# Designs tried in a protein design run: peptides against a protein of PDB entry 7BDX. Part 51

Target 1, 212 residues: chain A of PDB entry 7BDX
Amino acid sequence: EMGAAACTLLWGVSSSEEVVKAILGGDKALKFFSITGQTMESFVKSLDGDVQELDSDESQFVFALAGIVTNVAAIACGREFLVNSSRVLLDTILQLLGDLKPGQCTKLKVLMLMSLYNVSINLKGLKYISESPGFIPLLWWLLSDPDAEVCLHVLRLVQSVVLEPEVFSKSASEFRSSLPLQRILAMSKSRNPRLQTAAQELLEDLRTLEHN

## One batch from the design tools (peptide; made by RFdiffusion4, then SolubleMPNN)

Design b1_p11_4_s1 (from b1_p11_4, 4 letters changed)
Fold by OpenDDE base, seed 4:
Structure b1_p11_4_s1 (fold): chain B 212 residues (1-212), chain C 212 residues (1-212), chain A 11 residues (1-11)
Amino acid sequence: as target 1 above (212 residues)
Amino acid sequence: as target 1 above (212 residues)
Amino acid sequence: RSPFDSSPLLP
C-alpha cells in the first residue's frame, strides 16, 4: 500500500518538467531507474501463474513506475538521460512488451508504449529502440492486441519510425515484408476515432513512401 | 528497496512549493498522510526488539515520509492541510516522539521535530500541538537527548511556544514549574554554535517574559 | 511530435 501511494504521488508530480529535472539532477536517478526496470521485470514474470488482481498494490506500483518513465521521457533532458544512462531500462521495456500476451496487462503496455514513443521523439532514442533486436516483430506482436489503446500507441510508434528516413531506410525491407497491412486497414475502419485516425495517417505515410 | 527509492525521490522534489500543491491538490493526499502515520508508527513499534540497521530500506522509507511531512508543513497551504485534515498524523508524530528513547532514531526525531516546528509557524498549528496532552513533558523528554540536532530542534519548537503570548499564557504555569533551566544553560555553553545560539536566544526570550 | 503525458492514466 504505502509504496504504491508514494510512487503514485511521484508519478502525478512528474508531469512537471521541473520535477523531472529535480529527479534527474540527483545522484539517485541512475539507481532509481535501474531498480525500476528490475521491479517491472519481476512483476511481469510473476503474472504467468497467479491471476494477479489488476487492482493490486503491486500492479499499481508498477503502473506508477511506468508512468514516471513516460513523464521523464516527455521532456528533452529526460529522453537524453534515458538513452545515455538507462539503456537497460529501455531494453527491459522492450523485452516486457514481448513477454506480455495480447490482452494481458493492457494499462502497463500502454504506459510502456507511451514511454517508448516519447523516447522516439529524439532521433538518438528512435535509433536506439528501432535497432533493438526483434523490434519490428515486436511491433506486429503488439499490434495483434485486441485493445484499441495498445494498438493506437503501437501505430504511433510505427509512425515515429516511418517518418524518419534515416531510421526507416535501415529497416525498410523487413518492414515492407512483414507489415500487417490487413490489420492496419481493419484499424482504419475502427469505431474508435483515435485508432481510426492513427491508422489512416500511417497508411497515408506508407503510400507516400511507396511513391518516392 | 524500490519503495524507499521512490519515496526518497518524492521527498527530494517536495522541497518545491508547486510540488507540495500538486500533492495536496489530488484526492489521494488524505489517504497518503493517513497511511504515512500508520507506517511510521509500525516502524517505531518494530524498534523495541531488533536493532534495525539504521541504514535499512525500511528506515530510509520512514525517513523519507517524515521528510515529506516536513516539506509539506514548510508552506502555508501544507500547514493548513495538516492541521485541518491530517490531525491524526500530527498526533502520531507527537506520540512517536514520546515513544522514542534518548539517542534512539535521531534522524527520524529531527525530521519529526522539523515538521512540528513548521506546523507551529501557523498559530492554528501551534495551538493544536501545544494543546496536545503531555506536550510540555514531551519537550523536556526530547531535550534530554544527547544529540545536539535533536536538542536544537526542540529548542526551536519551545521558542515557537514562548514567542506566542496567546499560546504561552495557557501553559505558562506548567512551563515555568517544569522548565529544565540547568539543561538549557548547559546548552548555551555548547560547542555546537547552532545549539548555543538557540539556547541563548531562548534564555533571553524567557528573561523578557519574567520582566513583563 | 508532441510527447504524451501519462497523467491521464493516473487512477
Scores: peptide ipSAE 0.299, ipTM 0.873, DockQ to the pose 0.105
Fold by OpenDDE base, seed 3:
Structure b1_p11_4_s1 (fold): chain B 212 residues (1-212), chain C 212 residues (1-212), chain A 11 residues (1-11)
Amino acid sequence: as target 1 above (212 residues)
Amino acid sequence: as target 1 above (212 residues)
Amino acid sequence: RSPFDSSPLLP
């Protein structure tokens, strides 16, 4: 309980750039983000047996941790910190996104995908994430999710790859051979307007790349 | 571990007035400060049996909670919030200061005394604390502590009472009859310059009140 | 590109 309450307050104040700078300017940031990865990993591993109630203190605590990571990654110095000093956390987020089944822990998947998207704004972050083993299969696994918000954030992360020629060129063959085009086309007809727009934009970007 | 790390970061950023306003502007603040009191109470009650290592995650977590309360009480809106909406927490802090033995949990006592001192800057806060049952005996119990920082913060809280005629008049008879004058005189000769100064100032204030 | 603020997902 108390940990979830404290972490939720920390999440709320982490929307401020000055708070992110204050968190990162301390000697405690490295330890915090190291334990963050371990805590999220322990939570996801516990889901195979216990019907952890989604409204549990543990769930709320992990959501707040993922929310903090997202808000840190929203700031330039936070992206630099994560990419330089907390790569283990990024590796853990990628692993956990693979371990979660379609429809499982939707809120956590959304927050983790938002954090990876924010990291992808930094070219070094985008390179690091996209060069991770199994990254392309992971994107397609996540795009099989029935949840529109999960799929939206996957499409935005895919767009981050497609819009960077230097990154896309390395994975272009694997990307083209495995692209779930029918799934993306189905999303371009979604009733969710944000999902529909993101799928249409990605399809336009892909068509532009086929002509180059 | 993770709770202590998150709460320690929240403590660090709570030194900002804008962060205190952000914490208090949310609907979560009431719940947070309610659970804070319960968590500190549970920790202090556990000390009678377990040699809780002072460097434990639990200790660090409780220190961070008390540090947050102190920083919230340092801000005008934070004092107003505590005095209006979190009186149970103030009652808990007063109780725990009574339950802790001389020399026990010195760092926690210092943080709790700092929080009460900060609350005492608000006349409504000073009235609330000083009108609490056993407040004057509690001050003398705390002043028996061998630690100079504990004694310093007790003297500052006593000074807050003595400097407010409206508050001091209500307790003046009990205060004068129970005043550990020899202990305060001994502190005025302390090698700790902050303790020495605080004891001298209080003795001067008391002499001024004897002439009125 | 603009980053995401996760604050809208606060409970």
Scores: peptide ipSAE 0.299, ipTM 0.874, DockQ to the pose 0.107
Fold by OpenDDE base, seed 1:
Structure b1_p11_4_s1 (fold): chain B 212 residues (1-212), chain C 212 residues (1-212), chain A 11 residues (1-11)
Amino acid sequence: as target 1 above (212 residues)
Amino acid sequence: as target 1 above (212 residues)
Amino acid sequence: RSPFDSSPLLP
C-alpha cells in the first residue's frame, strides 16, 4: 500500500518540469531508474497468465513507475538523461512491450508506449529505440492489440519513425515489406476518432514517402 | 528497495513549496498521510529491541516519510492541512516520540521533532500539539536523550511553547513544576554550539517570563 | 511534436 501511494504521488508531481529537473538533479536518479526497470520487469514476469487485477497495489505501483518515466521523457533534459544514462530502462520497456500478449496489461502498454514516444521526440532517442533489435516486428505485434488506445500509441510511435527520414531510410525495406497495411486501413475507419485520425495521418505520411 | 527509492525521491522534491501544494491539491493526500502514520507506527513497533540498521530499506523508507511530513509542515498550507485533516498523523508522531527510548531511532526522532516544530509555527498547530495528553512529560522524556540533535530539536519545540503566552499560560504550572532546569543548564554549557545557543535562548526566555 | 503527459492516466 504505502509504496504505491508514495510512487503515485511522485507520478502526480512529475507532471511539472521543475520536479523532473529536481528528480534528475539528485545523485539517486541513476539508481532509481535502474531499479524501476527491474521492478517493471519483475511485475510483467509475475503475471504468469493470471489476469492481474488492474486495481492491485502492485499494478498501481508499476503504473506509477511507468507514468514517472513517461513524464521524465516529456522533458528535454529527461529524454537526454534516459537516452544517455538509462538505456537499459528503454531496452526493458521495449522487451516488456514484446513479452506482453495482445490485450494483456493495456494500461501499462499505453504508459510504456507514451514513454517511448516521448523519447522519440529527440533524434538520438528515436535512433536508439528504432535501431533496437526486433523494433519493426514489435510495432506490428503491438498493432495486433484489440485495444484502441494501445493501437493509437503504436501508430504515433510508427509516425515518429516515418517522419524522420534519417531513421526511416535505415529500416525502410523491412518497414515496407512487413507493413500491416490492411490493419492500418481498418484503423482509419475506426469509430474511435483519435485512432481514426492517427491512422489517416500515418497513411498520408506513408503515401507522401512513396511519391518522393 | 523500489518503494524506498520512490519515497526518497518524493522526499527530495518535497523541499519545493509548489510540490507540497501539488501533493495536497490531489485527491490522494488524505489517504497518503493516513497510511504514512500507520507505516511509521508499524516500523517503530517492529523494532522489538533490535537495533535496526540505519541503512535498511525500511528505515530509509520511514525516514523519507518523516522527511515528507516535515517538508509539508514547512509550508503554510501544509501546516493547515495537517492540523485540519491529518490530526491522527500528528497524534501518531507524538505517540512514537514517546514509545522510542533515549538513544533509539535518533534520525527518526529528529525528523519527527522537526515536523512538530514546523506545525508549531501556526498557533492552531501549537495549540493542538501542546494540548495533547502527556505533552509536557514527553518533552522531558525526549530531553533525556543523549543525542545533541534530538535535544536541540526538543529545546526548539519547548521554545515554541514558551514564546506563545496563550499556550504557555495553559500549561505554565505543570511546565514550571517539572522543568528539568539542571539538564537545560547543562545543555547551555554544551560543546555543541547549536545546542548551547538554543539552551541559552530558552533560559533567557524563561527568565523573562518569571519577571513579567 | 508535443510530448504526452501521463497525468490523465492517474487513478
Scores: peptide ipSAE 0.301, ipTM 0.874, DockQ to the pose 0.106
Fold by OpenDDE base, seed 2:
Structure b1_p11_4_s1 (fold): chain B 212 residues (1-212), chain C 212 residues (1-212), chain A 11 residues (1-11)
Amino acid sequence: as target 1 above (212 residues)
Amino acid sequence: as target 1 above (212 residues)
Amino acid sequence: RSPFDSSPLLP
């Protein structure tokens, strides 16, 4: 209980840029983000056994960790820190997104995808994520999720790659050959207006790139 | 490890007034401070068994909790919150200061005494603490500690009572009859300059009150 | 592009 409560308060206050700067300005930041990755990995590896109730203190703790990473990545200096000094955490987030099954740990997937999207606002972060082995297959695996919020955040991450010519050109052949176009077209007809809009925008961006 | 790391980061950022306001402005504050008291009490009760290494993750976690309480009490709205809505936590801190032996958990004692001193800056907090059963005997018990920092913070808390006529008048007879004057006089000769100064100031304040 | 704040996902 207490660990989850403290971590949840830290998550709440991490919405402030000044709090993120204070976290990163301390000598404890590197160790904290290293242990964060290990803790998240240990949690996901434990899910194949006992149905860890999503409402458990441990689940809440891991959600708060992923929320903190997201809010750190929301700040320019936080993105720079993660990309320069905590690449192992980014590798862990990519790994865990691959290990989780469709419909499994939806809230955690959303938070991790939000963190990767925030990191992708930095071109160095976008390059690092997109050059990770299996990144394109991972996006399509995640887009197979039945959850509309998971799919929304995958579409936004795909859009981050598509809108950056330096990044898209390196994976354009793989992207075009494996693109789940029928799935994205189905999402453009979703009753969820946010998912519908994101799928429509991505389809427009893709059409623009085929004509250039 | 991870719980102590998260709580220690929350402690570090709680030095900001805006972070304290953010913690207290949320609906989670009441629950957090309730669980804080219970966690600190459980830790102190466990010390009679296994020599919990002071460097343990659990010790570090409890130190961070006490540090957060201290930093919340450093802010005017934080003092008002603690005195109005978290009196049970103040009662727990007073209890734990009584339960700890001389030389036991020095760092935790210092943090708890700092929190009570900060609460005493609010007259309502000072009244609440000083009207607690056994408060005067507790001060003398704590002043028997061999640690100079513990004794320093006890002397400052005594000084907070002595300098407030509304509070001091209510306990003046008990205070005068039980005052460990020889112990305070010995501290006024300490090689520790902070302890020496605090003991000298308190002796001057007490002399002023005997002549009025 | 604007970053996401995860605070709306606080329990």
Scores: peptide ipSAE 0.300, ipTM 0.873, DockQ to the pose 0.106

Design b1_p11_4_s2 (from b1_p11_4, 4 letters changed)
Fold by OpenDDE base, seed 4:
Structure b1_p11_4_s2 (fold): chain B 212 residues (1-212), chain C 212 residues (1-212), chain A 11 residues (1-11)
Amino acid sequence: as target 1 above (212 residues)
Amino acid sequence: as target 1 above (212 residues)
Amino acid sequence: RSPFDPSPLLP
């Protein structure tokens, strides 16, 4: 309870750039993000057996941790810190997204995807994430999720890769050969307008790249 | 570990007024401060048996909680919130200060005293604390501590009472009859310059009140 | 690209 409450407050205030700078300006930042990854991993590994109540203190705590990572990644210096000093955390987030099944832990999955998207705003972050082993298969695995919000954030991360020639060129062959085009086309007809728009935009971006 | 790390970061950033406002502006503040009191109480009750390692995660967590309360009380709206909505927490802090023996849990005792001092900057807060049952005996109990930093913060809290005529007048008879004058005089000769100064100032304030 | 702030999504 208390840890989850404190972490949730820290998540809320971490929306401020000055708070992110204060978090990172201390000697405690490295340790905090290291333990964050371990805590998130421990939580996801616990899910294989007990149907953890989504509203458990443990769940709320891990959601707040993922939220803090997202808010840190929303700031330029935070992105730089994560990519320079907390790569293991990024690797952990990618691994956890792979370990989670479709429909499993949707809220956490969304927060982790938001954090990766924010990291991807920095070219160095985008390169790091996209060069991670199994990244392209992971995107398609995540895009098979029945949850519209998961799929939306996957599509945005895919768009971040597609829109960067220096990143996309390295993966273009694998990307084209494995692209779940029928799934993306189905999403472009979604009743969720945000999902529909993101799928349409991605299809337009892909068509533009085929004509060049 | 992780809870202590998160709470320690929250403590650090709570030095900002805007962060304090953000903490208090949410619906979670009441619950957070309620659980804070309970957590601090649980910790102090656990000390009677095992020599808790001062560097334990539990100790660090409780220190961070007390630090957050202190930083909230450093801000005008935070003082008002504590006195209006979290009186039970203030009562808990007073109780815990009474339950702790001289030389026991010095760091926590200092943080709790700092929080009460900050609350006392508001006349409503000072009235509330000073009207708490056993407050005057508690001050003298705390002033018997061998720790100079504990004694310093007690003397500052005593000074906050003495400097407010509307508060001091209610307690003046009990205060004068129980004042550990010899102890304060000994502190005015301390090698610790901060303790020495605080004891000298308090003695001057008391002399001024005897002449009026 | 605009970053996401999930803080408004606090349960």
Scores: peptide ipSAE 0.069, ipTM 0.834, DockQ to the pose 0.105
Fold by OpenDDE base, seed 2:
Structure b1_p11_4_s2 (fold): chain B 212 residues (1-212), chain C 212 residues (1-212), chain A 11 residues (1-11)
Amino acid sequence: as target 1 above (212 residues)
Amino acid sequence: as target 1 above (212 residues)
Amino acid sequence: RSPFDPSPLLP
């Protein structure tokens, strides 16, 4: 209980840029983000196929950790820190997104995808995650989720790659050969307006790239 | 480990007035400070006479909690919050200071005494703690500690009572009858310059009150 | 592109 309460407060205050700067300006930041990755990995490995109650202290704690990473990645200096000094945490987030089954830990997937999206705002971060082994298959695996919010955040991450020609050109062959076009087309017809819009925009961006 | 790391970061950032306002402006503050008291109480009860290693994750976690309370009490709105909405936490801190033996958990005692001192800056807080059952005997018990920093913070809390005539007048009879004058006189001769100064100032303040 | 600033999940 107390760990989750403290971590949840830290998550809330980490929405401030000044708090993110204070966290990163301290000598404890490197250790904190190293332990964060290990803690999230241990949690996902413990799920043993059981839907751990989303309301458990442990779940709330891991959600707060993923929320802190996302809020740090929302700030330019935070993205730079993660990409320069906490690459192992990014590798862990990518691994955990691959290990989680469709419909499993939806809230955690969303937070981790939001963190990767925020990291992708930095070209160096986008290059790092997109050059990760199995990144394209991982996006399609995550897009197989039944949850509209997971799929929305995957589409936004795909769009981050597509809109950066320097990154997209390196993976364009694999991307074109494996693109789940029928699935994205189905999402463009979703009753969820946010998912519908994101799928339509991505389809327009992809069409623009085929003509160039 | 991770709980102590997160709580230690929250402690560090709580040195900011804006972070204290953000913590208290949230719906989670009341629950957090309630659990904080319970956690500190559970820790002190578990000490079973063994000097828990000061470097244990649990010790670091409880130190960070006490540090957060101190930093909240350093701000005017934080003092008002604690005195209005978290009196049970103040009662718990007073209890734990009584339960701890001389030389036991020195760092925790210092943090708790610093929190009470910060609360005493508010006249309403000073009234509340000084009207607590056994407060004067507790000050003398704490002043029996061999640690100079514990004794220093006790003397500062005594001085906070002595310098407020509206508070001191209510306890002046008990204070005069139980005052460990020989102990304070010994501290005025300490090799620790901070303890020496605090004891000398308190002796001067007490002499001034005997002549009025 | 605007980053996400996730609010703490309500219990």
Scores: peptide ipSAE 0.065, ipTM 0.834, DockQ to the pose 0.104
Fold by OpenDDE base, seed 1:
Structure b1_p11_4_s2 (fold): chain B 212 residues (1-212), chain C 212 residues (1-212), chain A 11 residues (1-11)
Amino acid sequence: as target 1 above (212 residues)
Amino acid sequence: as target 1 above (212 residues)
Amino acid sequence: RSPFDPSPLLP
């Protein structure tokens, strides 16, 4: 209980850039983000097919941790810190996104995807994430999710790759050969307006890249 | 481990007034401070005569909680919140200071005393603390501590009472009849310059009140 | 690109 409450407060205050700078300016940041990854990994491993009640203290704790990572990644110095000093945490997030089945831990997936999207704002972060082993298969695995918010955040991460020529060129062949075009086209017809827009924008970006 | 790391980060960032305002502006503040008191109480109860290693994760967690309370109490809106909405936490801190033996949990005592001192800056906080059952006996119990930092922070809290006529007048008879004058005089001769100064100032304040 | 702030997702 108390750990979840403290992490939830830390998550809330981490929306401030000055708080993110304060977190990172301390000597405890490296240890904190190391243990964060291990804690998130332990939580995902403990799910053993049981639907963890979304309202459990453990779930709230892990959501707060993922929220803190996302808020840190929202700030330029936070992205730089994560990509320079906490790569193992990024690797853990990528791994956990792969370990989770479609429809499993939707809220956690959304938060982790938001963190990766924020990291992807920096070219160095985008390079690191996109060069991770199995990254392209992971994107398509995640797009198989029935949840519209999961799919939305995956499409935004895909768009981050597509909009960066230096990154897209390195995996363009694999990307084009494995692209779940029918799935993305179905999303462009979604009743969810945010998912619909994101899928349409991505399809336009892909068309522009085929003409150049 | 992770809970202690998160609380330690929250403690560090709570040194900012804006972070304290953010903590208190959220809907989770009441729950957080309620659980904080319970967690601190559980820790003190678990000490069962065993010298908890000062370096334990549990100790660090409770120190961070006490540090957060102190930093919240350093801010005017934080003092008002504690005195209006978290009185049970203040009662818990007073109780725990009484439950701990002289020389036991020195660091925690110092942090709790610092929090009470910060609360005492507001007349409403000082009134609440000083009107607590057994407050004067508690001050003298705490002054029996061999630790100079404990005694220093007790003397500062005593000084807060002495310097407020509205508060001091309500308990002046009990205060004068139970005053450990020989102990305070011994502290005014301490080799610790901070303790020496605090004891000298208090003795001067007390002399001024006897002449008026 | 604008980053996400998940703070509105606080329970």
Scores: peptide ipSAE 0.053, ipTM 0.837, DockQ to the pose 0.107
Fold by OpenDDE base, seed 3:
Structure b1_p11_4_s2 (fold): chain B 212 residues (1-212), chain C 212 residues (1-212), chain A 11 residues (1-11)
Amino acid sequence: as target 1 above (212 residues)
Amino acid sequence: as target 1 above (212 residues)
Amino acid sequence: RSPFDPSPLLP
């Protein structure tokens, strides 16, 4: 309980750039983000047995942690910190996104995808996560999710790869050979307007790359 | 562990007035401070059996909570919030200061006394804590502590009472009859310069009140 | 690209 309340307040105040700088300027940031990954991993591993209520203190705690990571990654110095000093956390987020089944822990999956998207704004961050072993299969696994918000954030992350020629060129063969085109085309007809737009834009970007 | 790390970061950022306003502007502040009191109480009650290592995660967590309360009380809107909306927390801090033996949990005792001192800057806060049942006996109990920092913060809180005629007049008879004058005189000869100064100033204030 | 607005997506 108390940990979830404290993390929720920390998440709320981490919306400020000055608060992110204050968090990162301390000697405690490294330890915090190290334990964050372990706590998120322990939570995801516990899901195979206990029906953890979505509104549990444990769930709220992990959501707040993922929210803090997202807010840190929203700031330039926060992206630099994560990519330089907390790569283990990024590796953990990628692993947990693979461990979660389609439709499982949708809220956490969205927050983790938002954090990775924010990291992808930095070229070094995008390089790091896109060069992760199994990254392309992971994107397609996540895109199989029935949740429109999960799929939206996956499409945004895919677009981050496609829009960076230096990054896309390294994975272009694997990307083209495994692209779930029919799934993306189905999303371009979604009733969710944000998902529909993101799928259309990605399809336009992909068509532009086929002509180059 | 993770809770202690999160609370420690929240404590660090709560040194900002804007962060205190952000914490209090949310719907989550009431719940946070309610659970804070319960967590501190549970910690103090656990000390009778387990040699809780001073550097334990539990200790660090409770120190961070007390630090957050202190930083909130350092701001005008934070004092108003505590006195209007979190009186149970103030009552808990007063109770815990009574439950702790001389020399026991010195760091927590100092942080709690700092929070009460900050609350005492507001006349409504000073009235509330000084009108608490057993407040005068509690001050003398705390002043028996062998730790110079505990005694310093007790003397500062006593001075807050003495400097407010409206507050002091209500307790003046009990205060004068129970005043540990020899203890305060001994502190005015302390090798700790801060304790020495605080004891001298309080003795001067008391002499001024005897002549009025 | 603009980062996600760090507004806590309060559930």
Scores: peptide ipSAE 0.048, ipTM 0.832, DockQ to the pose 0.082

